# Peptides against a protein of PDB entry 3S8F: the designs that were tried, part 39

Target 1, 157 residues: chain A of PDB entry 3S8F
Amino acid sequence: VLTLFVAVPSLMTAFTVAASLEFAGRLRGGRGLFGWIRALPWDNPAFVAPVLGLLGFIPGGAGGIVNASFTLDYVVHNTAWVPGHFHLQVASLVTLTAMGSLYWLLPNLTGKPISDAQRRLGLAVVWLWFLGMMIMAVGLHWAGLLNVPRRAYIAQV
Target 2, 166 residues: chain B of PDB entry 3S8F
Amino acid sequence: DEHKAHKAILAYEKGWLAFSLAMLFVFIALIAYTLATHTAGVIPAGKLERVDPTTVRQEGPWADPAQAVVQTGPNQYTVYVLAFAFGYQPNPIEVPQGAEIVFKITSPDVIHGFHVEGTNINVEVLPGEVSTVRYTFKRPGEYRIICNQYCGLGHQNMFGTIVVKE

## One batch from the design tools (peptide; aimed at target 1 A14 A19, target 2 I9 W16)

Design b2_p18_1 (made by RFdiffusion4; failed a check: the pose's geometry)
Pose (drawn by RFdiffusion4):
Structure b2_p18_1 (pose): chain A 157 residues (1-157), chain B 166 residues (1-166), chain P 18 residues (1-18)
Amino acid sequence: as target 1 above (157 residues)
Amino acid sequence: as target 2 above (166 residues)
Amino acid sequence: MLLVFLWFLARAAREAEE
């Protein structure tokens, strides 16, 4: 029960942050129900990386609520489902957010500029990392529901 | 405009939060339902039941695997199961279909998992402790036990079998 | 949940526009 309550701050974060992004999209001219998304600064890796991380956090958090549901945990406990859940949370959102900081924080700390080429390369890196985490989340959640255990060298069997 | 967008955002945030709370409460009620049904038998016994891992293969209910299945009620069997590096005894565990099975599971060495494929049986096995779970097999046949807690280099090939007789 | 969340978010924008 208390774990389900720990989920409320992230459910609140989902709205406060989503409304903040929508407000920014509207300031930048975006209209429609989706125009506000397209109008956001998708050329800036510091923007893109946490946003993509937040997108993967939706299934990441859904899996966490499942794991927190006591008897439901007996379906997924110590299976590949669990790495599927935590890759979406820490290996995607937390890691992508830190990667995006290379693009505003590093210049601030070192004075070293980020070139146009380095910016594009950062875009590719955060997209590939995000997409790779999403594909693997699918493989691991599914294999987990099929009772494949975590922490195993299953290629040797 | 900012004042207006702000007001509207807070208003609909309050609504979302109430909905999100109502949803979590429904999940809590649904979990409470499972805890009142036979499906909750796989929840391990909360009572501490200590044993000694260094002598469990020499004395006590785990010393003779052929004697591991004991009828404890008219439709009940207790099964003493040893999960060790890297296997389970007895092998196979043989039980009748439709009977309640109380698995008492310990390990002489390291922590092992006990995950019965196709069931909700999924329990950690700790040396020095006895893990007790309950389940009734409704379908006869062979069930594979998977070790789902890393117990060393033999972990990926640590399996066992439960045969549910007709 | 997600659809309801998007509904709240869309309605907050529409209310602001009104």

Design b2_p18_1_s1 (made by RFdiffusion4, then SolubleMPNN; from b2_p18_1, 9 letters changed; failed a check: the pose's geometry)
Amino acid sequence: MLAKFLEFLAQAFADALA

Design b2_p18_1_s2 (made by RFdiffusion4, then SolubleMPNN; from b2_p18_1, 9 letters changed; failed a check: the pose's geometry)
Amino acid sequence: MLEKFLAFLAEAFADALA

Design b2_p18_1_s3 (made by RFdiffusion4, then SolubleMPNN; from b2_p18_1, 6 letters changed; failed a check: the pose's geometry)
Amino acid sequence: MLAQFLAFLARAMEEALE

Design b2_p18_1_s4 (made by RFdiffusion4, then SolubleMPNN; from b2_p18_1, 9 letters changed; failed a check: the pose's geometry)
Amino acid sequence: MLEKFLEFLQKAFEEALA

Design b2_p18_2 (made by RFdiffusion4)
Pose (drawn by RFdiffusion4):
Structure b2_p18_2 (pose): chain A 157 residues (1-157), chain B 166 residues (1-166), chain P 18 residues (1-18)
Amino acid sequence: as target 1 above (157 residues)
Amino acid sequence: as target 2 above (166 residues)
Amino acid sequence: VVAAVVAAGLAYAASLLL
């Protein structure tokens, strides 16, 4: 029960952050129900990386609520589902957010500029990292529901 | 405009939060339902039941695997199961279909998992402790036990079998 | 399906390098 309550701050974060992004998209001219998304600064890796991390957090959090549901944990406990859940949370959102900080924080700390080429390369890196985490989340959640255990060298069997 | 967008955002946020809370409460009620049904038998016994891992293969209910299945009720069997590096005894565990099975599971060495494929049986096995879970097999046949807690280099090949007789 | 997603993902990542 208390774990289901720990989920409320992130459910609140989902709205406060989503409304903040929608407000920014509207300031930048975006209209429609989706125009506000397209109008956001998708050329900036510091923007893109946490946003993509937040997108993967939706299934990441959904799996966490499942794991927190006591008897439902007996379906997924110590299976590949669990790494599927935590790659979405820490290996995607937390890691992508830190990667995006290379693009605003590093210049601030070192005075070293980020070139146009380095910016584009950062875009590719955060997209491929995000997409890779999403594909693997699918493989691991599914294999977990099929009772494949975590922490195993299953290629040797 | 900012004042307006702000007001509207807070108003709808309050609505979302109430909905999100109502949804979490429904999940809590649904979990409470499972805890009142036979499906909750796989929840391990909360009572501490200590044993000694260094002698469990020499004395006590785990010393003779052929004697591991004991009828404890008219439709009940207790099964003493040893999960060790890297296997389970007895092998196979043989039980009748439709009977309640109380698995008492310990380990002489390291922590092992006990995950019965196709069931909700999924319990950690700790040396020095006895893990007790309950389940009734409705379908006869062979069920594979998977060790799902890393117990060393033999972990990926650590399996066992439950045969549910007709 | 996964193969098509990976291919499209790589194609999109390549376009970001332009």

Design b2_p18_2_s1 (made by RFdiffusion4, then SolubleMPNN; from b2_p18_2, 7 letters changed)
Fold by OpenDDE base, seed 2:
Structure b2_p18_2_s1 (fold): chain B 157 residues (1-157), chain C 166 residues (1-166), chain A 18 residues (1-18)
Amino acid sequence: as target 1 above (157 residues)
Amino acid sequence: as target 2 above (166 residues)
Amino acid sequence: SIAEIIAAALAFAASLLL
């Protein structure tokens, strides 16, 4: 009940954020149905990180609804599916948002801008992190559907 | 200018809200599809049964592992299983192939898992409650029981075996 | 409308209980 109760306002928030991103992209000169995406500041790790986190949160959020479903929980409960869900929510959204926040916060606190090398390294880190998390999440969800248990060092498959 | 910007953002919000509603229906459809294709694997929830975990080892159907397997009808059995720190009783559990087996599982100590490899049997076992699972083993052989709920220092070594005989 | 969103959300929640 609680999960589903939170799911509705979370979805509303997510789509509101998406609307804000579209507006921002169009203000930056983006045109067309998807041109506004390209116009967003993809050269800034402080922007890229939380956006990638939000993208990871989409399948994670869907998985949360699945986990809260009485009938579907019989399939996924205490399997590798659950850790897969957690890694999308915590290790992707929360972690990437924290990373992005640091790329904004540290320059502001120190009064020193990040170097171009640091910026490029930051972009590499967040993209590689996202890629790794997506690979692991897909693997864990797949294993979960194959009834691989969590909290066990062995599996039936 | 600010008014125009406000109208523009509202238009985008309306568009995304419409999209959100559409996606909601897509998600419902996907869930429905998943349920329709996996209904055969759904284990029905049993009635809530309660037991005293402090006496379950001394009296009642779980007390004697030699009497744990009870024939309740033609090709129908009830198996009274204890999940404890750190194992299962009886061990092994011996059942006939093709028989309808009702597992009645409880714990005398802490919460455990009951995950049978090669099957869709996967339940948590709570002290004071009886978990009920119905299953028919179509293939003979050995099926390992795994604890997938942390239950203490010996959790990783907590295994049981179901032997399905021809 | 907000009412439609709420209705959709409720329908979704109900569908999960089925």
Scores: peptide ipSAE 0.021, ipTM 0.745, DockQ to the pose 0.014
OpenDDE base, seeds 1, 3, 4, 5: peptide ipSAE 0.016, 0.018, 0.013, 0.013; ipTM 0.786, 0.774, 0.762, 0.746

Design b2_p18_2_s2 (made by RFdiffusion4, then SolubleMPNN; from b2_p18_2, 7 letters changed; failed a check: too like the target's own chain)
Amino acid sequence: ALAALVAAGLEFARSLLE

Design b2_p18_2_s3 (made by RFdiffusion4, then SolubleMPNN; from b2_p18_2, 7 letters changed)
Fold by OpenDDE base, seed 2:
Structure b2_p18_2_s3 (fold): chain B 157 residues (1-157), chain C 166 residues (1-166), chain A 18 residues (1-18)
Amino acid sequence: as target 1 above (157 residues)
Amino acid sequence: as target 2 above (166 residues)
Amino acid sequence: SVAAFLAAALAEAARLLE
């Protein structure tokens, strides 16, 4: 019940953030249904990281609802599915948000701007991190659906 | 300008909220579909049962592994299983192929898992509570029981076996 | 590798803090 209760305001918040992104993109010259996305500052790791985190949070959030369903939880509980869910929520959203936050916070705290090289490195890090996490998450969810157990070094398949 | 911008933001928010609601219903529909089409080879077979974990090894149906498999009817058995640190009893669990097996599983110590390889049997076992799972093994052979809930230093080696005989 | 890039990023972050 708690999970489902939290799901509703979480969705509202998430899509409100998306609305803000759309508005920002349109202010930056983006037009059309999706043109505003391209207009967002994809050259800034402080922006890219948390956005990628949010993207990873979408399937993770859906998975949270699945996990909260008693019928579906019977299938996925204590399987590799659960770690897959966690990796989307914690290792993707939280971690990427933290990474992005550092790219904003550190320059502001130290008064030293990041170099272009550091910026490019940051972009590489967050994109590669996201890619790796998505691959891992898909694998873990897939394995979970195949009843590969959590917290075991052996598996059904 | 700020007011106009605020109004514009609200318009986008309304649109995205509508989308959010639509997605919510999609998720609900998916769950409903799963429920409507749900078929399980393993189902709960009993109501909430409780047992004293401090005495379960000494008295009652779990006390003697040799008496753990009880025939309750034609082609029906109840198996009283203990999950403990670090293993299962009886071990192996021997049951006939095609029989309806009701597993009554409890723990004398800490929480364990009861995950049967090759099946959809996957339950947590709580001290003081009896987990009940009904299953019919259609194929003979050996099925490994895996503990998928951390239970201590020997957790990784906590295994059992179900032997299904023709 | 991702690990190497993260390590490099962390090192640079540490440098900025000094």
Scores: peptide ipSAE 0.026, ipTM 0.742, DockQ to the pose 0.074
OpenDDE base, seeds 1, 3, 4, 5: peptide ipSAE 0.000, 0.011, 0.007, 0.025; ipTM 0.763, 0.766, 0.762, 0.742

Design b2_p18_3 (made by RFdiffusion4)
Pose (drawn by RFdiffusion4):
Structure b2_p18_3 (pose): chain A 157 residues (1-157), chain B 166 residues (1-166), chain P 18 residues (1-18)
Amino acid sequence: as target 1 above (157 residues)
Amino acid sequence: as target 2 above (166 residues)
Amino acid sequence: AAHRNALALALALAAVLL
């Protein structure tokens, strides 16, 4: 029960952050129900990386609520589902957010500029990392529901 | 405009939060339902039941695997199961279909998992402790036990079998 | 317009949650 309550701050974060992004999209001219998304600064890896991380956090959090549901944990406990869940949370959102900091924080700390080419390369890196985490989350959640255990060298069997 | 967008955002945030709370409460009620049904039998016994892992293969209910299945009620069997590096004894565990099975599971060495494929049986096995879970097999046939806690280099090939007789 | 936009967001999040 208390774990289900720990989920409320992230459910609140989902709204406060989503509304903040929508407000920004509307300031930048976006209209429609989706125009506000397209009008956001998708050319900036410092923007893109946490946003993509937040997108993967939706299934990441959904799986955490499942794991927190006591008897439901007996379906997925110590299976590949669990790495599927935590890759979405820490290996995607937390890691992508830190990667995006290379693009505003590093210049601030070192004075070293980020070139146009380095910016595009950062865009590719955060997209590939995000997409790779999403594909693997699908493989691991599914294999987990099929009772494949975590922490195993299953290629040797 | 900012004032207006702000007001509206807070108003609909309050709504979302109430909905999100109502949803979490429904899940809590649904979990409470499972805890009142036979499906909750796989929840391990909360009572501490200590044993000695260094002598469990020499004395006590785990010393003779052929004697591991004991009828404890008219439709109940207790099964003493040893999960060790890297296997389970007895092998196979043989039990009748439709009977309640109380698995008492310990390890002489390291922590092992006990995950019965196709069931909700999924329990950690700790040396020095006895893990007790309950389940009734409704379908006869062979069930594979998977070790789902890393117990060393033999972990990926640590399996066992439960045969549910007709 | 602000209320319609905030409403759409809240409904989208509720639908995603369901």

Design b2_p18_3_s1 (made by RFdiffusion4, then SolubleMPNN; from b2_p18_3, 12 letters changed)
Fold by OpenDDE base, seed 1:
Structure b2_p18_3_s1 (fold): chain B 157 residues (1-157), chain C 166 residues (1-166), chain A 18 residues (1-18)
Amino acid sequence: as target 1 above (157 residues)
Amino acid sequence: as target 2 above (166 residues)
Amino acid sequence: DWDERARALFELLKALLE
């Protein structure tokens, strides 16, 4: 139980970011329980990418708690569950944040704004990436629960 | 104006922090619930047992694969297994159906995995340490042992077999 | 029901990867 307190700083950080998003959405005219979400700049890949990364990080973080639990880790350790976990963490949050950063950085460095076509393409890329990562992650986690081993080309199921 | 904005931000942060703490307790509760309702498959950790990996092949209970399966009581056996690059010994491991089997697994070289398909046996095997796993095979047949920890160039081909006899 | 759906999805994914 004590080891679970390791999650506290991460949760605090994550939900502070969420608070910032809510505030930003409300400043942009969003109202109500969910209206602030709609008011966020979903037309900007520099915004969408890291936010999608955060969304993927949520189940990944929950999985981290599972992995950190000695009792539950016995069930999931060295199964396909583990790759599922770090793909959510690295291939989702880190990668999408990097992608989002590029959508901001390159226009800033070149002094040229991205075209509308580039913007739309960027949105498609980050959404498709996110979708693919979620499908893969769900599959890997499920396979892990079915006792599919990690680092093996064969499995019972 | 700035003060009002700061106060508003603080209020949102407090709300979300409260939510985060609540979620933490939910996770703890879920873990507790899982442990309370799913106890049959839990294998408790045993005492840390050490062994010298440099001599484990020459002397001791792991030295002779022919003597690896030891009956310790009525319908109780201890099996001394070596995981090495790249295989397991003894291979196959022959045990009777319905018997309580205590696997004592160690490595003479590098870290390996010991994953038995069709079972919940899944442990890492460290040189210098003995992994202890208790299991009872209810069904006869062959159970494949898979190394699920990278151990070198031959890792992907590192397999063993447990034969459960009626 | 959830388990069945999840298993079905798993089987579908496995089939697609074959």
Scores: peptide ipSAE 0.016, ipTM 0.776, DockQ to the pose 0.023
OpenDDE base, seeds 2, 3, 4, 5: peptide ipSAE 0.000, 0.000, 0.013, 0.000; ipTM 0.728, 0.761, 0.760, 0.734

Design b2_p18_3_s2 (made by RFdiffusion4, then SolubleMPNN; from b2_p18_3, 10 letters changed)
Fold by OpenDDE base, seed 4:
Parts: sequence; C-alpha cells; structure tokens
Structure b2_p18_3_s2 (fold): chain B 157 residues (1-157), chain C 166 residues (1-166), chain A 18 residues (1-18)
Amino acid sequence: as target 1 above (157 residues)
Amino acid sequence: as target 2 above (166 residues)
Amino acid sequence: DADEAAEALFNLLKALLL
C-alpha cells in the first residue's frame, strides 16, 4: 500500500500539465468548467499528438499504480497486462509526444510551414495512432486479466 | 508576461494537485478495500529463502526429481521444482487432488517463469532464491507450466506439466 | 481460497479499468 506513494510525483507532473492546458484554453477564450478544452488548438497536430499521449497515459498511469502494488502485481505480472501498460506509456505517450514535437520542430528548423494538407494528414495520423493504441492496449489488458501470459506464443484461454 | 502566466498557472495547479492527491487516496482506498475483502488472511510472500544455484542440482531437496514430491502432513505436500534452460523438473509433477501443495521453485542457471495455466500460480524464478507458492488443485487433470520470462533461445518451448490425480 | 481471491481481483480490476 505504501508503494502507492511513489505515484505522487508522477501524478503531480501529469496534473501540472493539465493545469497548463486549462490555462492555455482559458487564454484562448474558453469558459466554464469544460469550455477551456474546446478552446484548445485541436487543429494543430503538434498540440493534439502529445495531448492524446496524455490521455493514453491516464489508464497507463493507473496501470502503473497497479503494477507497483505488491498484491495487485501478483495478479498481472508477466501477463499480457504488462505489454498493455508499456504500449500506453511508450507507444502512446512517448511516441505521440515525439510525433507532436516533430510537427513543431521541423517547420521551425526548415523555416517552412507545413501545408494545410500536411496538417490534416498529421491530424489523421495522430488520431488513428491513438485509436489503434487504445484498442490494442485494452485488448492486452483484457487478455492479461484472463491470465494470458507474456512472452508466450500459446495460451490456454 | 511570464510572471503573470506563472501566477495563473499556479492557481490552476493548486486545484489539480488537490485532485491528484484525492485520486491517490482513492487508489489507496481501493487497494485497502481489496486487501480487506479479497486477500484477508492471505500471505502473498513468505520470508526470503536463499539457495546456492551452483550446487542445487547436486545436493539438497532439488537434486533428485524422484524425491521432489514430499508428503509433509495429512493431505499436505511440498514439491521441489527446478526451472532450468529449458524445462522443469520433475516433469511431470504428480500431486493428488484436494491436497495442499507447497511449491518451492528455484533455478540453477538463469531467471525463468513459472506460470501454471488454469491457476493463479505465476511467479518468477531467480537463481539463488526460492519461490514458494501454496495451491490446492480442486480439479483433476493436466496443467501446463509455461515460462513467461525470457531465458534464452529455447524459451518459447519451455513447458512442464502438473498431473493432478484423483 | 486463492482462486476465489484471484477471481475477485480480476472482477474488481475489470470493473475499474476496463
């Protein structure tokens, strides 16, 4: 149980980012409890990608708490649950953040803005990536809870 | 401008940090609930037991697979299992239905997994350490043991069998 | 019962995370 306190810095970081997003949304004219979300620049893949990464990080972070729990880890350890967690943390958060960074960095380095077509394509890519990662991650977590082993090509289930 | 932004962000951070802490306590509460309702009285791990992996094959309770199953009491057995590259011994492991089985598992070489299909037995096996798992097989039949920790080129084919007899 | 406890945990995790 005490191991859960290791999650404090991670949660603090995550919600600090959320606070920054709220501030940004409100600066852009968002009002009310949720209006600031709609006001965020959802037309920019450099923004959308890391935000989607953060959204994927939420269940991944929850899973991290589970994995860090001595008692709960006994249930999920070395099952398909673990790669599910990895795909949320690495293949979603880190990868989407990298994608977003590229959408910002490359135009700045080259001095050439991305075309509207490239922007739309970028949005499609990051949304589809996120969707695919969520489907796969849910599947892996589900399989893990059904005791499908990690690092095995066969399972009883 | 930067100072104004910092102050504004800080205001939101206070709320989100409070929420973060609240969520932390929710998770703690959920774990506590689980422990109280579903794992009460269960000892998930015993004391750390050590063994010399370099001699475990030559001496001690793991040395002879024919003597690996030891009756320790009425309807109680201890099974000394070796996980090695690439298999398990004894293989098969034969135990009676309804008996309380204490598996004591170790490795003479590298880290392996010990995952018994159809059960909640799933532990890592480290050289020099003894993993202890208690289980009672309620149903007779064959249970496959799977290595779920990469241990080398033969990892994917590393299987064992537990035979539960009526 | 270890199996019962495991099942309970699975159900709880499914309800909370899936």
Scores: peptide ipSAE 0.073, ipTM 0.781, DockQ to the pose 0.024
OpenDDE base, seeds 1, 2, 3, 5: peptide ipSAE 0.022, 0.006, 0.023, 0.025; ipTM 0.784, 0.736, 0.786, 0.757

Design b2_p18_3_s3 (made by RFdiffusion4, then SolubleMPNN; from b2_p18_3, 12 letters changed)
Fold by OpenDDE base, seed 1:
Structure b2_p18_3_s3 (fold): chain B 157 residues (1-157), chain C 166 residues (1-166), chain A 18 residues (1-18)
Amino acid sequence: as target 1 above (157 residues)
Amino acid sequence: as target 2 above (166 residues)
Amino acid sequence: DWDERAKALFDLLKALLE
């Protein structure tokens, strides 16, 4: 149980970011419980990508707590659950953050803004990436709970 | 006003921090609930047992696969299993249905996995350490042992079988 | 008992994600 306190710094960081998003949304005119979300710049892939990464990181973080639990880890360890966790953490948050950073960095380095077409394409890419990652991650976690082993080409189910 | 903005940010941070702490306790509660309501099949932590991987094949309880299954009491057995590159010994492992089986698993070479399909037996096997797993097979039949830890070029073909007899 | 444990975890996760 005490091991779960390892999650505190990560949670603090995550929710601090969430707080920043809420503040930004409210500065942009959003009001109410959810209005601030809508007010965020969802037309900018440099914004959307890392935010989607954060969303994927939420269940991944929860899974991390499960993985850190001695009793629950026995259920999920070395099953497909673990790769599912990886893809939420690395292929979702880290990768999407990198993608988002690129959408910001390249225009600044070149001094040329991205075209509207490029912007729309970028949005499509990050949303499709997120969707695919979520489907795969859910599938892997589900398979893991059904005792599908990691690093094996066979499964009982 | 930058000061006002700063105060507002802090207020939001405090709110979200409170939420984060609440969620932490929710997770703890979920774990506690799981432990309280679902205790069946839980394998308790065992004593750390060490062996010499360089001699485990030559001497000791793992040396002879014909002597690997040891009856330790009425309807109680200990099975000494070697996980090696690339297989398990003995293979098959033959045990009676309904008997309490204590698996003592170690490796003479590298880290392996010991995953038994149809069961909750799933442990890593480290050279120099003995993994102990207790299980009772309720259903007769064959149970496949799968190595779920990468152990080399032949990892994907590393399988064993447990035969549970009526 | 494996199935029971797995089901329990499924139920908990579903409850958490609802």
Scores: peptide ipSAE 0.021, ipTM 0.773, DockQ to the pose 0.028
OpenDDE base, seeds 2, 3, 4, 5: peptide ipSAE 0.017, 0.018, 0.018, 0.000; ipTM 0.738, 0.770, 0.766, 0.732

Design b2_p18_3_s4 (made by RFdiffusion4, then SolubleMPNN; from b2_p18_3, 11 letters changed)
Fold by OpenDDE base, seed 3:
Structure b2_p18_3_s4 (fold): chain B 157 residues (1-157), chain C 166 residues (1-166), chain A 18 residues (1-18)
Amino acid sequence: as target 1 above (157 residues)
Amino acid sequence: as target 2 above (166 residues)
Amino acid sequence: DEDKRAKALFELLRALLL
């Protein structure tokens, strides 16, 4: 039970970020329960990248709770499940946030805005990255539940 | 204007925080429910059993692979297994079908894995500690043991075999 | 029985991942 309390600060942070996104979307003219989502700047890779990272972080966070649970961890420990969790947390959220940061930082440092072509390319990169990461993560979690071992090149199934 | 914006932000934050707390309780409840209904195959933490990794090869129940399988009852066996760089002993491990097998696994060198394909047996093996796993093989045949914890240059080739006889 | 419940929960978990 004490281990699960570590999730409280993380949840508080996550939902404050969500609150900020809702506020931003509503300021941009979004209305209704979900209309604010559409109003967010989805044409900016500096925005899209970290948001996609956050989306990947949700199931990853749930997996973190599973991994931290003694009885549930016994099922998934040292299986393909664990790499799946890592790729959602590090290769999704952290990596996409870094990518997004670069899309903001480079134009800011150079004093020149990115071209439209660069913007479109950036969007393609982050969406493709997210898609590939989700496919891989789902596959790894599925394989883990089928008892595919971690750190092995072979499996019975 | 800034004050209005601040109040609006706080309102959204309060709503989301309330939601977060509610979700926390839901998650805890779901975990509790899962644990209450899904207990099959769960191996609880047992009593810590220690062994000296520096002498485990020379003396004690792990020293002789030929005597590693010990019958403890009419349908019960204890198997003393060493995981080492880079293999398992005894290899193969021969046990009868339908018998209750208690594996006592330890390591003389570094941390290894003991993952038996086709079973729910999956434990880390630490030098100085004895891992205990209880399992009954219902089907005869060969079961591969895989090391799923990196243990050195030969890790990827570290395999063992359990042969279940009719 | 416990086995049936375990299988059911396992399938539910898999479904949640899909």
Scores: peptide ipSAE 0.021, ipTM 0.771, DockQ to the pose 0.027
OpenDDE base, seeds 1, 2, 4, 5: peptide ipSAE 0.015, 0.005, 0.006, 0.017; ipTM 0.770, 0.717, 0.742, 0.734

Design b2_p18_4 (made by RFdiffusion4)
Pose (drawn by RFdiffusion4):
Structure b2_p18_4 (pose): chain A 157 residues (1-157), chain B 166 residues (1-166), chain P 18 residues (1-18)
Amino acid sequence: as target 1 above (157 residues)
Amino acid sequence: as target 2 above (166 residues)
Amino acid sequence: VLLAAFAYFLAGAARAAE
C-alpha cells in the first residue's frame, strides 16, 4: 500500500512536467492536440534525452506498480521482467538525463564548446540508446512473463 | 494568459490526481481480494522456522528424500524439499492432483529460488530458514522448478521437477 | 486507462486555457 503511495509523486510529476512541455510547445507556436509536441526543440540533445527518458518511464512506472502489488509480484519476481522494468527507469530515464547534461553542463564546467557535429552525434546517441532500451524492455518483460529467470547465463542452456 | 493557463493547469492537475488516486485504490482493493482467496496460499508463511543448514542432509525431514512427501491431512501433503547447489531433492517431487500441497523448502548452502513454472509458486529459499508455501495442482503432468536466485556458476542449469499424478 | 485519462486531463487543461 505504501509503495502504491510512493507512486503518487511520479504520477504528479507526469502531469506537472507534461503541462510544462505543452506550455512550451504552445509558446513556440504549436497548435492542435499534437502541434505542441512538434514545436518543441527536437534538435537539442539536452531537451531530447530527458524527454525520451520520460516516455520510457510510462511503461517503466506501470511495471513498478505491478511489482508493488504483493501477490502480483509472484508472477514476475526474479524473472526477466524485473530488469525490463528497471532498464526503463534507471538505464533509460536517469542515464539519458545525465547524457543530456553533457550538452549544457559540460560547457558550463569546462568552457569547452559543443560543436554542431557533436550536437548531432549526441542526438543519434540518445535516440539509439532510448530505442535500444525500449526494444530490450519488450524482450525482457515478455521473456519474464514466460518465466525466464533473471541473473542467468541462459545462452549456456 | 499565463495566469489563465496556470489556473487551468492546476485545475485539471487536481482532477488527474484524484483519478490517479482512485485508480490506485482500486488496485489496493483488487489485491485485498486475492489475499482472501486460495491463490494467496503461495504467500510464504510469515512465522520464523529455523533450521540448521549444516545437518539438514543428515538428520530431520530433509535427510531422506524418498520420505519427503508426508500426508498431513485428508487432502493434504507436506513436501520437504531441499534446494541446493545445484539441484532439488527429491527429484522428482511426486504429488497427487487436486490435493493441497504444503512445500517446506530449505537450503544447505546458499539462497536459491523456487519457481514452479506455470504456477504462482515463487519463493526464495534461505539457508537456516524454512520457506512454507501452499498450492493445489489442478492439472496433472510435469512441472519444471527453476532456480531464479543467482546461487553461483551452476545457477543457469539448476532445475527440478514436480510430477502431479492423475 | 490511466494514459487515456491523463491525455484527457491535459487536453482539457489546454482547451480551458484557450

